# Ledger of designs, part 9: peptides against a protein of PDB entry 3C66

Target 1, 189 residues: chain A of PDB entry 3C66
Amino acid sequence: KSWANLFEKNDFFFRYKFYLEITAYTRGSDEQHLKWSGLVESKVRLLVMKLEVLAGIKIAHPFTKPFESSYCCPTEDDYEMIQDKYGSHKTETALNALKLVTDENKEEESIKDAPKAYLSTMYIGLDFNIENKKEKVDIHIPCTEFVNLCRSFNEDYGDHKVFNLALRFVKGYDLPDEVFDENEKRPSK

## One batch from the design tools (peptide; aimed at target 1 C143 N148 H160)

Design b1_p11_3_s4 (made by RFdiffusion4, then SolubleMPNN; from b1_p11_3, 4 letters changed)
Fold by OpenDDE base, seed 3:
Structure b1_p11_3_s4 (fold): chain B 189 residues (1-189), chain A 11 residues (1-11)
Amino acid sequence: as target 1 above (189 residues)
Amino acid sequence: EVIKLSPPIPR
């Protein structure tokens, strides 16, 4: 059974206490983002494989679909703010200061021609082996290897003004609102 | 490159 058939959206974000968020950021064209995010997404399976072999990780399950968003991003400071605030419920409200691009507003002249930051976010649900308390699970190593793999693919991706990649470890109760439907209640602490 | 491992992975 393909991974796509194993996980329905509705249950995935309630199944795990912990998630790894992988966000590809692009401040540039949609074409640039498509290439960058596509590359990152294509490598997520390799990260999963590296996570699964860690003694402290029982399960690493990727969600099959990326979450896509874009913001009007007129300045580099705005782009840094997006990268700082996105991916956590605690901080995502700061993004309300920026104009979210939607299907309803994307054709507005002020939005259509504006500089944009594109975001593609992949999620990995994590289940840890609690009983092996003695082994510190350091996911930093496989995460760093993953970043290096993505960045080394093309020299153009070395431009941090355009292309960025973030890996964020979050608890289920701190997942961004985007992962929940309007009728779904956020997991409690 | 931002690897944000916060909150700390349960040790």
Scores: peptide ipSAE 0.156, ipTM 0.799, DockQ to the pose 0.118
OpenDDE base, seeds 1, 2, 4, 5: peptide ipSAE 0.158, 0.153, 0.156, 0.154; ipTM 0.799, 0.794, 0.797, 0.794; seed 1 fails the geometry check

Design b1_p11_4 (made by RFdiffusion4)
Pose (drawn by RFdiffusion4):
Structure b1_p11_4 (pose): chain A 189 residues (1-189), chain P 11 residues (1-11)
Amino acid sequence: as target 1 above (189 residues)
Amino acid sequence: SAKIYNVVFEL
């Protein structure tokens, strides 16, 4: 074999059938999002611990990098549709109605200056100890406990016209395009 | 205010 093989990119978004995504949203400024997503990101490891001790959870595997994007966001209505539509491949297409900030256009006049909404998503890939028969698995408490941990007593993130946090349980075939690079086809049926 | 989707599901 060769040195190139050792350094082959990992296949995180293909090896699990289930993912938990944690999303921090900011309809505000760049630094408002830096602090906000920074706080949320700092708590994600705790969710891994809370989840992984559970009977039923075989593994809760965090990815090493948040997925970041921002859109020009004129109206409150837009910010809301972003929260609604972002996170699933079935629905993320509706985001095409808004202008996405890219490598090419981040420097343009009508974009550099426009008010923006910011997204920061982390992925925890899940695998399960499948109990007995096909049964429901409830991981709601550790998810809400994680939410309650996303707080600061010296910084108010209470204005939800600005700051928001969301979590999604998303199957592998339904992961957002952003997680697969130019090479990779996405998982199927 | 945080939204949590499908954290109760069937395997």

Design b1_p11_4_s1 (made by RFdiffusion4, then SolubleMPNN; from b1_p11_4, 3 letters changed)
Fold by OpenDDE base, seed 4:
Structure b1_p11_4_s1 (fold): chain B 189 residues (1-189), chain A 11 residues (1-11)
Amino acid sequence: as target 1 above (189 residues)
Amino acid sequence: MARIENVVFEL
């Protein structure tokens, strides 16, 4: 991997004012999540291509790696809460009510056998054309097409109790803490 | 239904 690719990764979450988060959620097995997230990730390039051709979007740049997390998720309400609260610094503190699965705790009996929600999150950095700064940019269509593409791939992915997909637009100052290293200062407003 | 949030940008 070139040094250039390392530097491009280190500044990615500071480079753009706006990001599109794509999160694949699975409440089920790790195997189910691997299939679902892998599918979603495989389609991100198609979403990027659709975004790049929109009036007002100058750049749609995908981050090359997903962010992976998992939580103990005993109830459907917990799963809804995860999907509601994840992906924004303003709301992510609510996830502290759930047990994050870590490499240190994953073998604990209470965690090992617990129902889990798995999350894989992809990021797209967005830059907008200055000329269109006065105009609303609506990316709802390409996002909906992307969702439909992912969910229509297998009938099992229609089960919203197990498989979910979220697309969230966030500002750089409201990115989740997971995207920053301990020594990195969150972007200012 | 998929969650699509805040995809209308007011720049």
Scores: peptide ipSAE 0.199, ipTM 0.840, DockQ to the pose 0.840
OpenDDE base, seeds 1, 2, 3, 5: peptide ipSAE 0.191, 0.078, 0.197, 0.198; ipTM 0.839, 0.728, 0.840, 0.842

Design b1_p11_4_s2 (made by RFdiffusion4, then SolubleMPNN; from b1_p11_4, 4 letters changed)
Fold by OpenDDE base, seed 3:
Structure b1_p11_4_s2 (fold): chain B 189 residues (1-189), chain A 11 residues (1-11)
Amino acid sequence: as target 1 above (189 residues)
Amino acid sequence: MARIENVVFTL
């Protein structure tokens, strides 16, 4: 990556106090995941548009590149654990119990033939008009509409054993480690 | 079901 691309990335994950994470999960083939995650990614712009018009939201800025990861996922319980623990620095350490698939290990026979969970995660940086007010923000409706839009596109995406989707609101200090480079210090609380 | 987490919050 160019230095400029690193700087733009770094600025994005330090710029906002709040983020919406959108994760597409697939327990199946890489081809299944490519179709599912590509669909979800194609709809993120519609979610952004729905967020931007909310009176409490000043800015909804998508990060344009997904974060890709995959784990060896031998059981449905492992798949549930991934979906429960992923997307927060507080909980992501639980994923260390699973084998992360890397470029270095993907050709190992034990990993190559193993069942996998694939993850594609997109981020939206959020700024609010009401930061100084103890007002409640509710983005549940646009998030639900987004989920319904993605899930209704193809009947196959109704199979929760294979295809899943999560939307998580997180604070910048609780973003996953994947968003920061090795030389970067996580934002403080 | 899809997970929608912490999307109702106080700033």
Scores: peptide ipSAE 0.415, ipTM 0.923, DockQ to the pose 0.833
OpenDDE base, seeds 1, 2, 4, 5: peptide ipSAE 0.410, 0.411, 0.412, 0.413; ipTM 0.922, 0.923, 0.921, 0.922

Design b1_p11_4_s3 (made by RFdiffusion4, then SolubleMPNN; from b1_p11_4, 4 letters changed)
Fold by OpenDDE base, seed 4:
Structure b1_p11_4_s3 (fold): chain B 189 residues (1-189), chain A 11 residues (1-11)
Amino acid sequence: as target 1 above (189 residues)
Amino acid sequence: MPRIENVVFEL
């Protein structure tokens, strides 16, 4: 199958049982987020390469387009809540307590001038070797190396009050709603 | 610390 078929959204999020989510968070300006998320996105290919060589991983395929969202984020606690609750269908409903910034509301005075948290999320579909199904696959090392690589690129990215990076392992049935179209049924357990 | 969640898989 051509690489092109892996980039069709609808097929990608149904193809794998397991996904690694990589979310770049910024509580600051859109410009700060663009630089940070762009850096993270540029390094995802290196993480994929590190995952592919692990004995337990048969396939690591990135979805090439980020998912982007932003929330009004008046407090540091709100920012921590976003980072805690985002990326899982089980927990994402907690984000309803925050004002999602949309194209329809972004020009509202109360939203325009509000502090914001920006999110850009990349997905990697994972397939595991059957022979290793009885063995624990630990991807902590390559994930940590990836985070360190991104964070060390610029000293400013060490400020956890502004810039954050999360890697979350998610099962296909627990992917965020953002990855599915309105007419798509979430994968079953 | 980096937020790395559930990256140890029991298959």
Scores: peptide ipSAE 0.146, ipTM 0.813, DockQ to the pose 0.822
OpenDDE base, seeds 1, 2, 3, 5: peptide ipSAE 0.138, 0.060, 0.054, 0.053; ipTM 0.811, 0.717, 0.716, 0.722

Design b1_p11_5 (made by RFdiffusion4)
Pose (drawn by RFdiffusion4):
Structure b1_p11_5 (pose): chain A 189 residues (1-189), chain P 11 residues (1-11)
Amino acid sequence: as target 1 above (189 residues)
Amino acid sequence: SENVLLKPNVF
């Protein structure tokens, strides 16, 4: 074999059938999002611990990098549809109605200056100890405990017209396009 | 089954 093989990119978004995504939103400024998403990101490892001790959770595997994007966001209505539609491949297409900030256009006049909404998503891939028969597995408490941990006493993130946090349980075939690069086909049926 | 969304209020 060769050195090139050792350094082959990992296949995180193909190896699990289930993912938990944690999303920090900011309809505000760049630094408002830096602090906000920075706080949320700092707590994600705790969710891994809370989840992984559970009977039923075989592994809670965090990915090493947040997925980031921002859109020009004129209206409150837009910010809301971004939260609604972002996260699933079934629905993320509706985001095409808004202008996405890219490598090419981040420097353009009507974009550099426009108010923006910011997204930061982390992925925890899940694998399960399948109990007995096909049963429901409840991981609600550790998810809400994680949410309650996303707080600061010296910084108010209470204005939801600005700051928001969301979590999604998303099957592998329904992961957002952003997680697969130019090479990779996405998982199927 | 379908995907699940959770979005509690934050502080």

Design b1_p11_5_s1 (made by RFdiffusion4, then SolubleMPNN; from b1_p11_5, 8 letters changed)
Fold by OpenDDE base, seed 5:
Structure b1_p11_5_s1 (fold): chain B 189 residues (1-189), chain A 11 residues (1-11)
Amino acid sequence: as target 1 above (189 residues)
Amino acid sequence: EEEEFLAPPIS
């Protein structure tokens, strides 16, 4: 079966019990975000390669398309809240307190010139080796190396007030709503 | 048993 058939959206978010979510955050311009997220996305393949060689990981499959979102983000506290609450179905409802920027509203005067937080999210589906079910697979090393690789690329990416990069381990039933179509039922525990 | 496979989120 070609690798291409694994990337049909409809099955990807139901195929794995576990996902690694990689989110590039930018509180700044769209141009800043495009550069930052583009860099992060370009390095995801290196993270996959590092995950695949771990004894506890059977499969690490990246989803090929990023999920893009942006919020009106008037304060630093709002930006911290986004980073805390995003990426989990359990917590994402807190983001409803912020104005989501959409194609329909982006030209509104109150949104157009507002400070924004941009999010680009990549997903890696993870399958673990059954033999290691009793052993915690430590992915901290490859994830930390990935973050360091991205942040060290440009000195500007060291500014945590503007640029952030989070890696979150997420269970399939706790994936954000954005990964499912309106007619899709969320995976159950 | 929730298989705790992973280290805490890295930010």
Scores: peptide ipSAE 0.054, ipTM 0.749, DockQ to the pose 0.182
OpenDDE base, seeds 1, 2, 3, 4: peptide ipSAE 0.035, 0.037, 0.043, 0.037; ipTM 0.702, 0.744, 0.758, 0.736

Design b1_p11_5_s2 (made by RFdiffusion4, then SolubleMPNN; from b1_p11_5, 8 letters changed)
Fold by OpenDDE base, seed 2:
Formats: structure tokens, C-alpha cells, sequence
Structure b1_p11_5_s2 (fold): chain B 189 residues (1-189), chain A 11 residues (1-11)
């Protein structure tokens, strides 16, 4: 099967049962986020390489495009909430309490000058070599190494008030709504 | 059964 067919959005988010979400968060300027997310994105291939060599992982396939979102984020508590609730369909509805920044509303005075949290999310589809459903594949090591690699690149990225990076293991049926088109039905359990 | 593979959120 050609690699080309794997990069179509519609097939990618239905192809795997499991995904690793990599989200770069920035509560600051768009410029800060572009630098941070760009760094994280540039390192994803290294994480993929580390995942692929794990005995329990058959395939680690990155989706090549980030998903971008931004929220009005007036408080640190709101930023913590975003980091807690984002990346799962089960919890993402809590983000409706925050104002999503859109092209339609970004010029509104209340939004334009508001503190913002920016999110860039990369996805890795995972296929496991699980002979028995009891074999736990520990991806914690490569994921932690990845976080450390990204955060250690610049001292500024150590400021968790501004820059955060989260990796979340999710099932296909619990992917955020953003990965599906309006006409696409979410994968069933 | 499939819940056992959920690596916690790593941040």
C-alpha cells in the first residue's frame, strides 16, 4: 500500500485503533507558539523512530499536519483546564466554557487583546504486535525522552506557565472532534 | 481489557 494513501486525513484517523497525541501548548504570543510548536514538530520523527524499534510496536505512523487551535485563556487555571481536557472526546466538551478563537471572531476587541493559549497537535497512529492482549507496551520511556528533548532545547521552554508539551495515548473512538470532518462518523468502540 | 494500554498523559 503506497505511503500516499496513509496521509489522507479520512483514512488516517480510521486506520488505527490507537493514537499518540503530541500537543504543544503556549500561553503567550503567536510568535512564541510558532517557535515552540515548530520545534516539537521537528522532533516528532525522532519519537517515531524510537517507537518503531519497540518490540510491541508494529507501526508508528505520523500524521504530517498539525491541528491548530487557540482559546482565550485569561487565567492560569484556564490554561491548566485546557491541558487537562484537550485531546479526548470524553473531556473536550469542557473547553466549550472557553472562547475558541476563530477566523470569524479573532478581530473582536474582547478576543484580539485577550491572553491566548495556542495548541498544536500532532498524531501518531499506532499498530501493536500484541500476540496476547496482556502484553503492555511501555511507551513511557521514548515519550519522556521526547519531552525532555524538546524542553531542554531552550531554557525558555522550561517555563510551564508559558510552554507545555503533553503526550496522550488515545483510542480512535476517543480522538478529538477536530480530526474528523463534519460528515465523518467517529469510529465506534 | 483495552484500557490497560492507556499510557497516562505524559507532560
Amino acid sequence: as target 1 above (189 residues)
Amino acid sequence: EEEEFLAPKIS
Scores: peptide ipSAE 0.066, ipTM 0.781, DockQ to the pose 0.196
OpenDDE base, seeds 1, 3, 4, 5: peptide ipSAE 0.041, 0.063, 0.054, 0.059; ipTM 0.697, 0.778, 0.774, 0.769

Design b1_p11_5_s3 (made by RFdiffusion4, then SolubleMPNN; from b1_p11_5, 7 letters changed)
Fold by OpenDDE base, seed 3:
Structure b1_p11_5_s3 (fold): chain B 189 residues (1-189), chain A 11 residues (1-11)
Amino acid sequence: as target 1 above (189 residues)
Amino acid sequence: EEEVKLSPPIS
């Protein structure tokens, strides 16, 4: 299979049993988010390199296109909820309580001037080299190093009220609905 | 399914 086939959306999200989701969150302006998410995205390759050298990881393949979304986010509690619930099919339905910003509604007066949370999500498909089902692969170190690298780039990114970065390990059957097309069936367990 | 033990998510 050519490398090009590995990066087709529908093949990528069915190819692996496990994924690492990297989500940059911004509660602020679109300009703030563009800078923050752009920084995070620029560093993903460094995380991939750190994952690939782990003995338990056979393959770490990034999906190069970010998934973008934004919500009306009037409170800090709403922002915490987004960070808690986003990135898993089991929990993402809780986000239906918030107004999703779309191209159709973004110019509405109630949405245009509302506080917003912006999300940019990158995915890494993972294949593990595990001989024994009891083996543990610890990705905490490279993930923590990645977060620290992004957060330390600018002092402003230390403000957790505005800027957040989450790394979530997710099984293929629990990926968010955003990664699948309308005609695609979610992977089974 | 192959059960893999991994570190928890980081936020």
Scores: peptide ipSAE 0.039, ipTM 0.731, DockQ to the pose 0.144
OpenDDE base, seeds 1, 2, 4, 5: peptide ipSAE 0.035, 0.035, 0.039, 0.032; ipTM 0.721, 0.684, 0.728, 0.681; seed 5 fails the geometry check

Design b1_p11_5_s4 (made by RFdiffusion4, then SolubleMPNN; from b1_p11_5, 7 letters changed)
Fold by OpenDDE base, seed 2:
Structure b1_p11_5_s4 (fold): chain B 189 residues (1-189), chain A 11 residues (1-11)
Amino acid sequence: as target 1 above (189 residues)
Amino acid sequence: EEEVKLAPPIK
């Protein structure tokens, strides 16, 4: 019962100071992305379990709904740029250089047949027990294990030109705009 | 090794 109340979008992205973003990227077909993102999403619970047992992590709480976006991505450089700039409010403005695919524009000739990058992002809210301890919580290990787990599932997912997976640690005030409703104010620092 | 873009551990 306590979980259901925690998954209200409006509360989740204001509840934690820190988040782990898990983004599956695909430069290819929607079908390729669906398979890839679906795999990644299916493994998030394992990452949560590994995070929860780390010393210094009090809570690792997944937001259960992925955030989906897609961009016209004509070049590999554009794809690299997306992977570099996405997932942070500080840098996401750079994505404005690319055409966001929307329900309104997806049927336009210039967009319909264009190469696309698809993004699916999962969020984990993190609460740390570090308030009084100089002990660094190293989440690198479980995150790396997670990436390896996803990548190793199918040989096709080893093609970084098509499939990518990034985990980003972000502060609540630096979450992408996509997590907030238009009427919501971004958390302060 | 896929570089996990992790922000430096919270100090």
Scores: peptide ipSAE 0.033, ipTM 0.688, DockQ to the pose 0.125
OpenDDE base, seeds 1, 3, 4, 5: peptide ipSAE 0.031, 0.032, 0.033, 0.031; ipTM 0.677, 0.684, 0.684, 0.677

Design b1_p11_6 (made by RFdiffusion4)
Pose (drawn by RFdiffusion4):
Structure b1_p11_6 (pose): chain A 189 residues (1-189), chain P 11 residues (1-11)
Amino acid sequence: as target 1 above (189 residues)
Amino acid sequence: VAKIYGTVINL
C-alpha cells in the first residue's frame, strides 16, 4: 500500500444510519454568533457523555468540525423558515429562496453589507443496542438537559428574535448536502 | 423554545 492510503479522508457521514444534529442560529451580528455558537459547541461533548451511558446507545460519535453557513436574512419570516427548513435533505432546498454567503460572493457589496443569519451545526452519529423487538428508544431527557446547559449568566441569549438552538434526529440518507464533498455520492434508499 | 425533533426513535 501507500502513504496516500493512510491519509484517506474518513467516511463519518456514511458509516452511521442515524445522526443527531445540534444547530445554533443567530439572526444578528458576526460576534453575536461567535459567542453563541461558541457556547453551544462547548456543551456538545457533555451530550455525548449523557447519551453514551444509556442502555440502548451503543455509541454517540461526535464529528470534529461544525458545519457553518449564513444567509442574507431581511425578515423575521425568513429567519423562521431557515430554522424550519434547515437540517433535512427533504426540506433544505427551500433555502435556495435566500442568498447563501459563499467563497465567491462574501466580498460583494450587496452581500457584505446585508443583515445575515448564521448557522453552526454539529453532528453526533448514533448507533444502537437494539433491545428486543422493534421498540421506541427515548433520548429526550439528555437532549433537554443539554439545552438547559446552553446558558450563560453573564450573557443573555434570551432574545429569540436573535438567538436560537435546535436539535434533529436525521437518518443517513437525509443528511444535508453540506456534509458530503464534491466527490461523494449521497447514501440511498 | 429549543426545537427538538425525533427523540423518540422507532427502530

Design b1_p11_6_s1 (made by RFdiffusion4, then SolubleMPNN; from b1_p11_6, 6 letters changed)
Fold by OpenDDE base, seed 5:
Structure b1_p11_6_s1 (fold): chain B 189 residues (1-189), chain A 11 residues (1-11)
Amino acid sequence: as target 1 above (189 residues)
Amino acid sequence: MARIEGSIIDL
């Protein structure tokens, strides 16, 4: 199947058993987030290249479009909670304690002027070589290199109170709800 | 600090 067919949202999140989530977090302005997330997004291809050459990884395919969300984030604890709970279906329900910013509510005064955490999430679908059933695949090195690359780009991105970056390995059945349309059924375990 | 979760994949 052509690379183009992988970008159909509906097929992508059902195609792989495993995904790597790359989430850029910003507790600050939308402008700060656009710069940070844009940088992270621009480097994802380099991570893919590093993943593809790892023993045991057969395919690493990025989903081309980021998933965007934002929450009212009045405290640092809320920001830590977002980073802890986001990116897994098992834990994402904890985010319901926060006000999700939507197109419908973003102009409300209580939301408009509220401190926000912005999230941009990129997904990489992973296919593994089955022949090495006993071998652990360690992606820590390329992930660390990626993080360092993003964080080192600008000194401002060293401020963990504002800018954060998380990489999470998830199974397809544990992907966040945001990746599925309302009519789509989550992959089974 | 950057968070890397599940970097060791048990297949």
Scores: peptide ipSAE 0.390, ipTM 0.912, DockQ to the pose 0.839
OpenDDE base, seeds 1, 2, 3, 4: peptide ipSAE 0.390, 0.388, 0.390, 0.387; ipTM 0.914, 0.912, 0.913, 0.912

Design b1_p11_6_s2 (made by RFdiffusion4, then SolubleMPNN; from b1_p11_6, 5 letters changed)
Fold by OpenDDE base, seed 5:
Structure b1_p11_6_s2 (fold): chain B 189 residues (1-189), chain A 11 residues (1-11)
Amino acid sequence: as target 1 above (189 residues)
Amino acid sequence: MARITGTIIEL
């Protein structure tokens, strides 16, 4: 079975207790976002390879598709808020203060012409070698290398007003609502 | 700046 066929969407977000979220943010055009997020997505496999060789990581499995969202983002403060609150069920409700762009509303004049923040989120499911209950796994190095790799690709990606990248470690019960279908129950703590 | 959070995983 191809690696892609092993992860039905519905099983992926229940299979692991731990996830690494990789979110590419763009406050700009959709074209800018497509370039940025496409770059980030293209490098995720390199991050996976670096994670898999770490002591204590048994498996690092990327989900094959990004999650896409966009918000009306009139201010830099709104953009900072998005980056702060997104990627955790505990905090994502703060995003309700912003207008989510949907297929139903994207053609509304107030939304169409509004400044937007675009988000593309990749997920990596993590399984750990629990040999010792006291082992800390530090993924900082590969995450930093990944960020540097993405940011160094083009000088334009150095503009933090437009392009941002976040890596967030989350527990399965704290995954954003977007990863679950309406009929799916969030994993329990 | 890039945001990296939760990089120390305590199991």
Scores: peptide ipSAE 0.475, ipTM 0.929, DockQ to the pose 0.880
OpenDDE base, seeds 1, 2, 3, 4: peptide ipSAE 0.470, 0.475, 0.471, 0.472; ipTM 0.930, 0.929, 0.929, 0.929

Design b1_p11_6_s3 (made by RFdiffusion4, then SolubleMPNN; from b1_p11_6, 6 letters changed)
Fold by OpenDDE base, seed 5:
Structure b1_p11_6_s3 (fold): chain B 189 residues (1-189), chain A 11 residues (1-11)
Amino acid sequence: as target 1 above (189 residues)
Amino acid sequence: MARIEGSIIEL
């Protein structure tokens, strides 16, 4: 079976105990987000390659499709809150304070003209070489290089009021609800 | 600032 065929959505988020989430944030236009997220997505393969060669990483497998969401984001504080709370089941409930933009509501006047934060999230499943239970794997360098690569591509991406990028290491049981179907149970601790 | 959370993985 080709590598691509092994990662049906439903298996991917149960296959690994650990995931790296890469979220591109944009508080601006959909067009700005498409450019930014598209750039980030285009570079994920480079991050994977850098992760795979690290001691202690056995496998780094990207999920091929981003998860897309957008919120009404009236304030900079709301945008900070989104970035703080998104990407973890433990914290994502705080996002319920914001209006999620959906296909059903996007044409509502209160939403259509509202400032929005757009999110595109890529997932990398991680398997580790557990030689010793005390081994720390530091992924900071490749993650930093990845961020720098994305941010340096265009000067506009230096505007943190508009464009942001987060990399979050999460356990499978703490993945956001968005990765699971309604009938799927999140992995247990 | 770029956000990198959990870059040191303790297994």
Scores: peptide ipSAE 0.408, ipTM 0.916, DockQ to the pose 0.879
OpenDDE base, seeds 1, 2, 3, 4: peptide ipSAE 0.401, 0.407, 0.404, 0.398; ipTM 0.916, 0.916, 0.916, 0.914

Design b1_p11_6_s4 (made by RFdiffusion4, then SolubleMPNN; from b1_p11_6, 6 letters changed)
Fold by OpenDDE base, seed 3:
Structure b1_p11_6_s4 (fold): chain B 189 residues (1-189), chain A 11 residues (1-11)
Amino acid sequence: as target 1 above (189 residues)
Amino acid sequence: MARIENTIIDL
């Protein structure tokens, strides 16, 4: 990665106090995941447009590159755990119980043929209009519309055993470790 | 069902 891309990435995850995390999950083939995550990614711009028009939101800025990870996922319970624990620094350590698939280990026989969960995660940085004395902003409707849009595209995406989608509001200090480089200090509370 | 978490934001 160019130094410029590192700085742009680093600046993005330090610029906002709040982020919306969008994760596409697939327990199946890499081909299934590519189709599902590609669909979800293609719709993120529509979610951004819906967020930007909310009176409480000043800025909704997408980070354009997905974060990709995959785990050996032998059971449905493991798949549920991934969906529960992923996307927060507070909980992501629970995923250490699973085998992360890496470029170094992907060709190992025990990993190559194992059932996998694939994850593609996108981020939207959020800035809010504090001046309007709105103590609360609700983004549930745009998020629900986005989910419905993604799930309705193909009947196969109705299979929750294979395809899942999560939208999580996360504070900058609680972003997953994957968004920071090794030399970066996590934002403080 | 899809997970939609913490969508009510207290500022």
Scores: peptide ipSAE 0.433, ipTM 0.921, DockQ to the pose 0.829
OpenDDE base, seeds 1, 2, 4, 5: peptide ipSAE 0.430, 0.426, 0.428, 0.428; ipTM 0.921, 0.919, 0.920, 0.919

Design b1_p11_7 (made by RFdiffusion4)
Pose (drawn by RFdiffusion4):
Structure b1_p11_7 (pose): chain A 189 residues (1-189), chain P 11 residues (1-11)
Amino acid sequence: as target 1 above (189 residues)
Amino acid sequence: FEEWFLKPETF
């Protein structure tokens, strides 16, 4: 074999059938999003701990990098559709109605200056101890406990016309395009 | 398993 093989990219987004995504949103400024997403990102490891001790959870595997994007966001209505539509491959197409900030256009006049909404998503891949027969597995408490941990007493993130946090349980085939690079086909049926 | 969405209010 060769050194190139040792350094082959991991396959995180293909190895699990289930993912928990945690998303911080900011319809505000760059530094408002830096602090906000920074706080949320600091708590994600705690969700891993809370989840992984559970009977039923075989592993809660955090990915090492948040997924970031921003859109020009003129209206409150837009910010809301972004929260609604972002996260699932079934629905993320609706985001094409808004201008996405890219490597090419981040420097353009009508984009550099436009109000923006910011996204920061972290992924926890899940694998399960499948109990007895096909049963429901409830991981709601550790998820809400995680939400309650996403707070600061010296910084108000209470204005939801600005700051928002969301979590999704998304199957592997339904992961957002952003997680697969130019090479990779996405998982199927 | 079924997909779901969770979004509580923040502080």

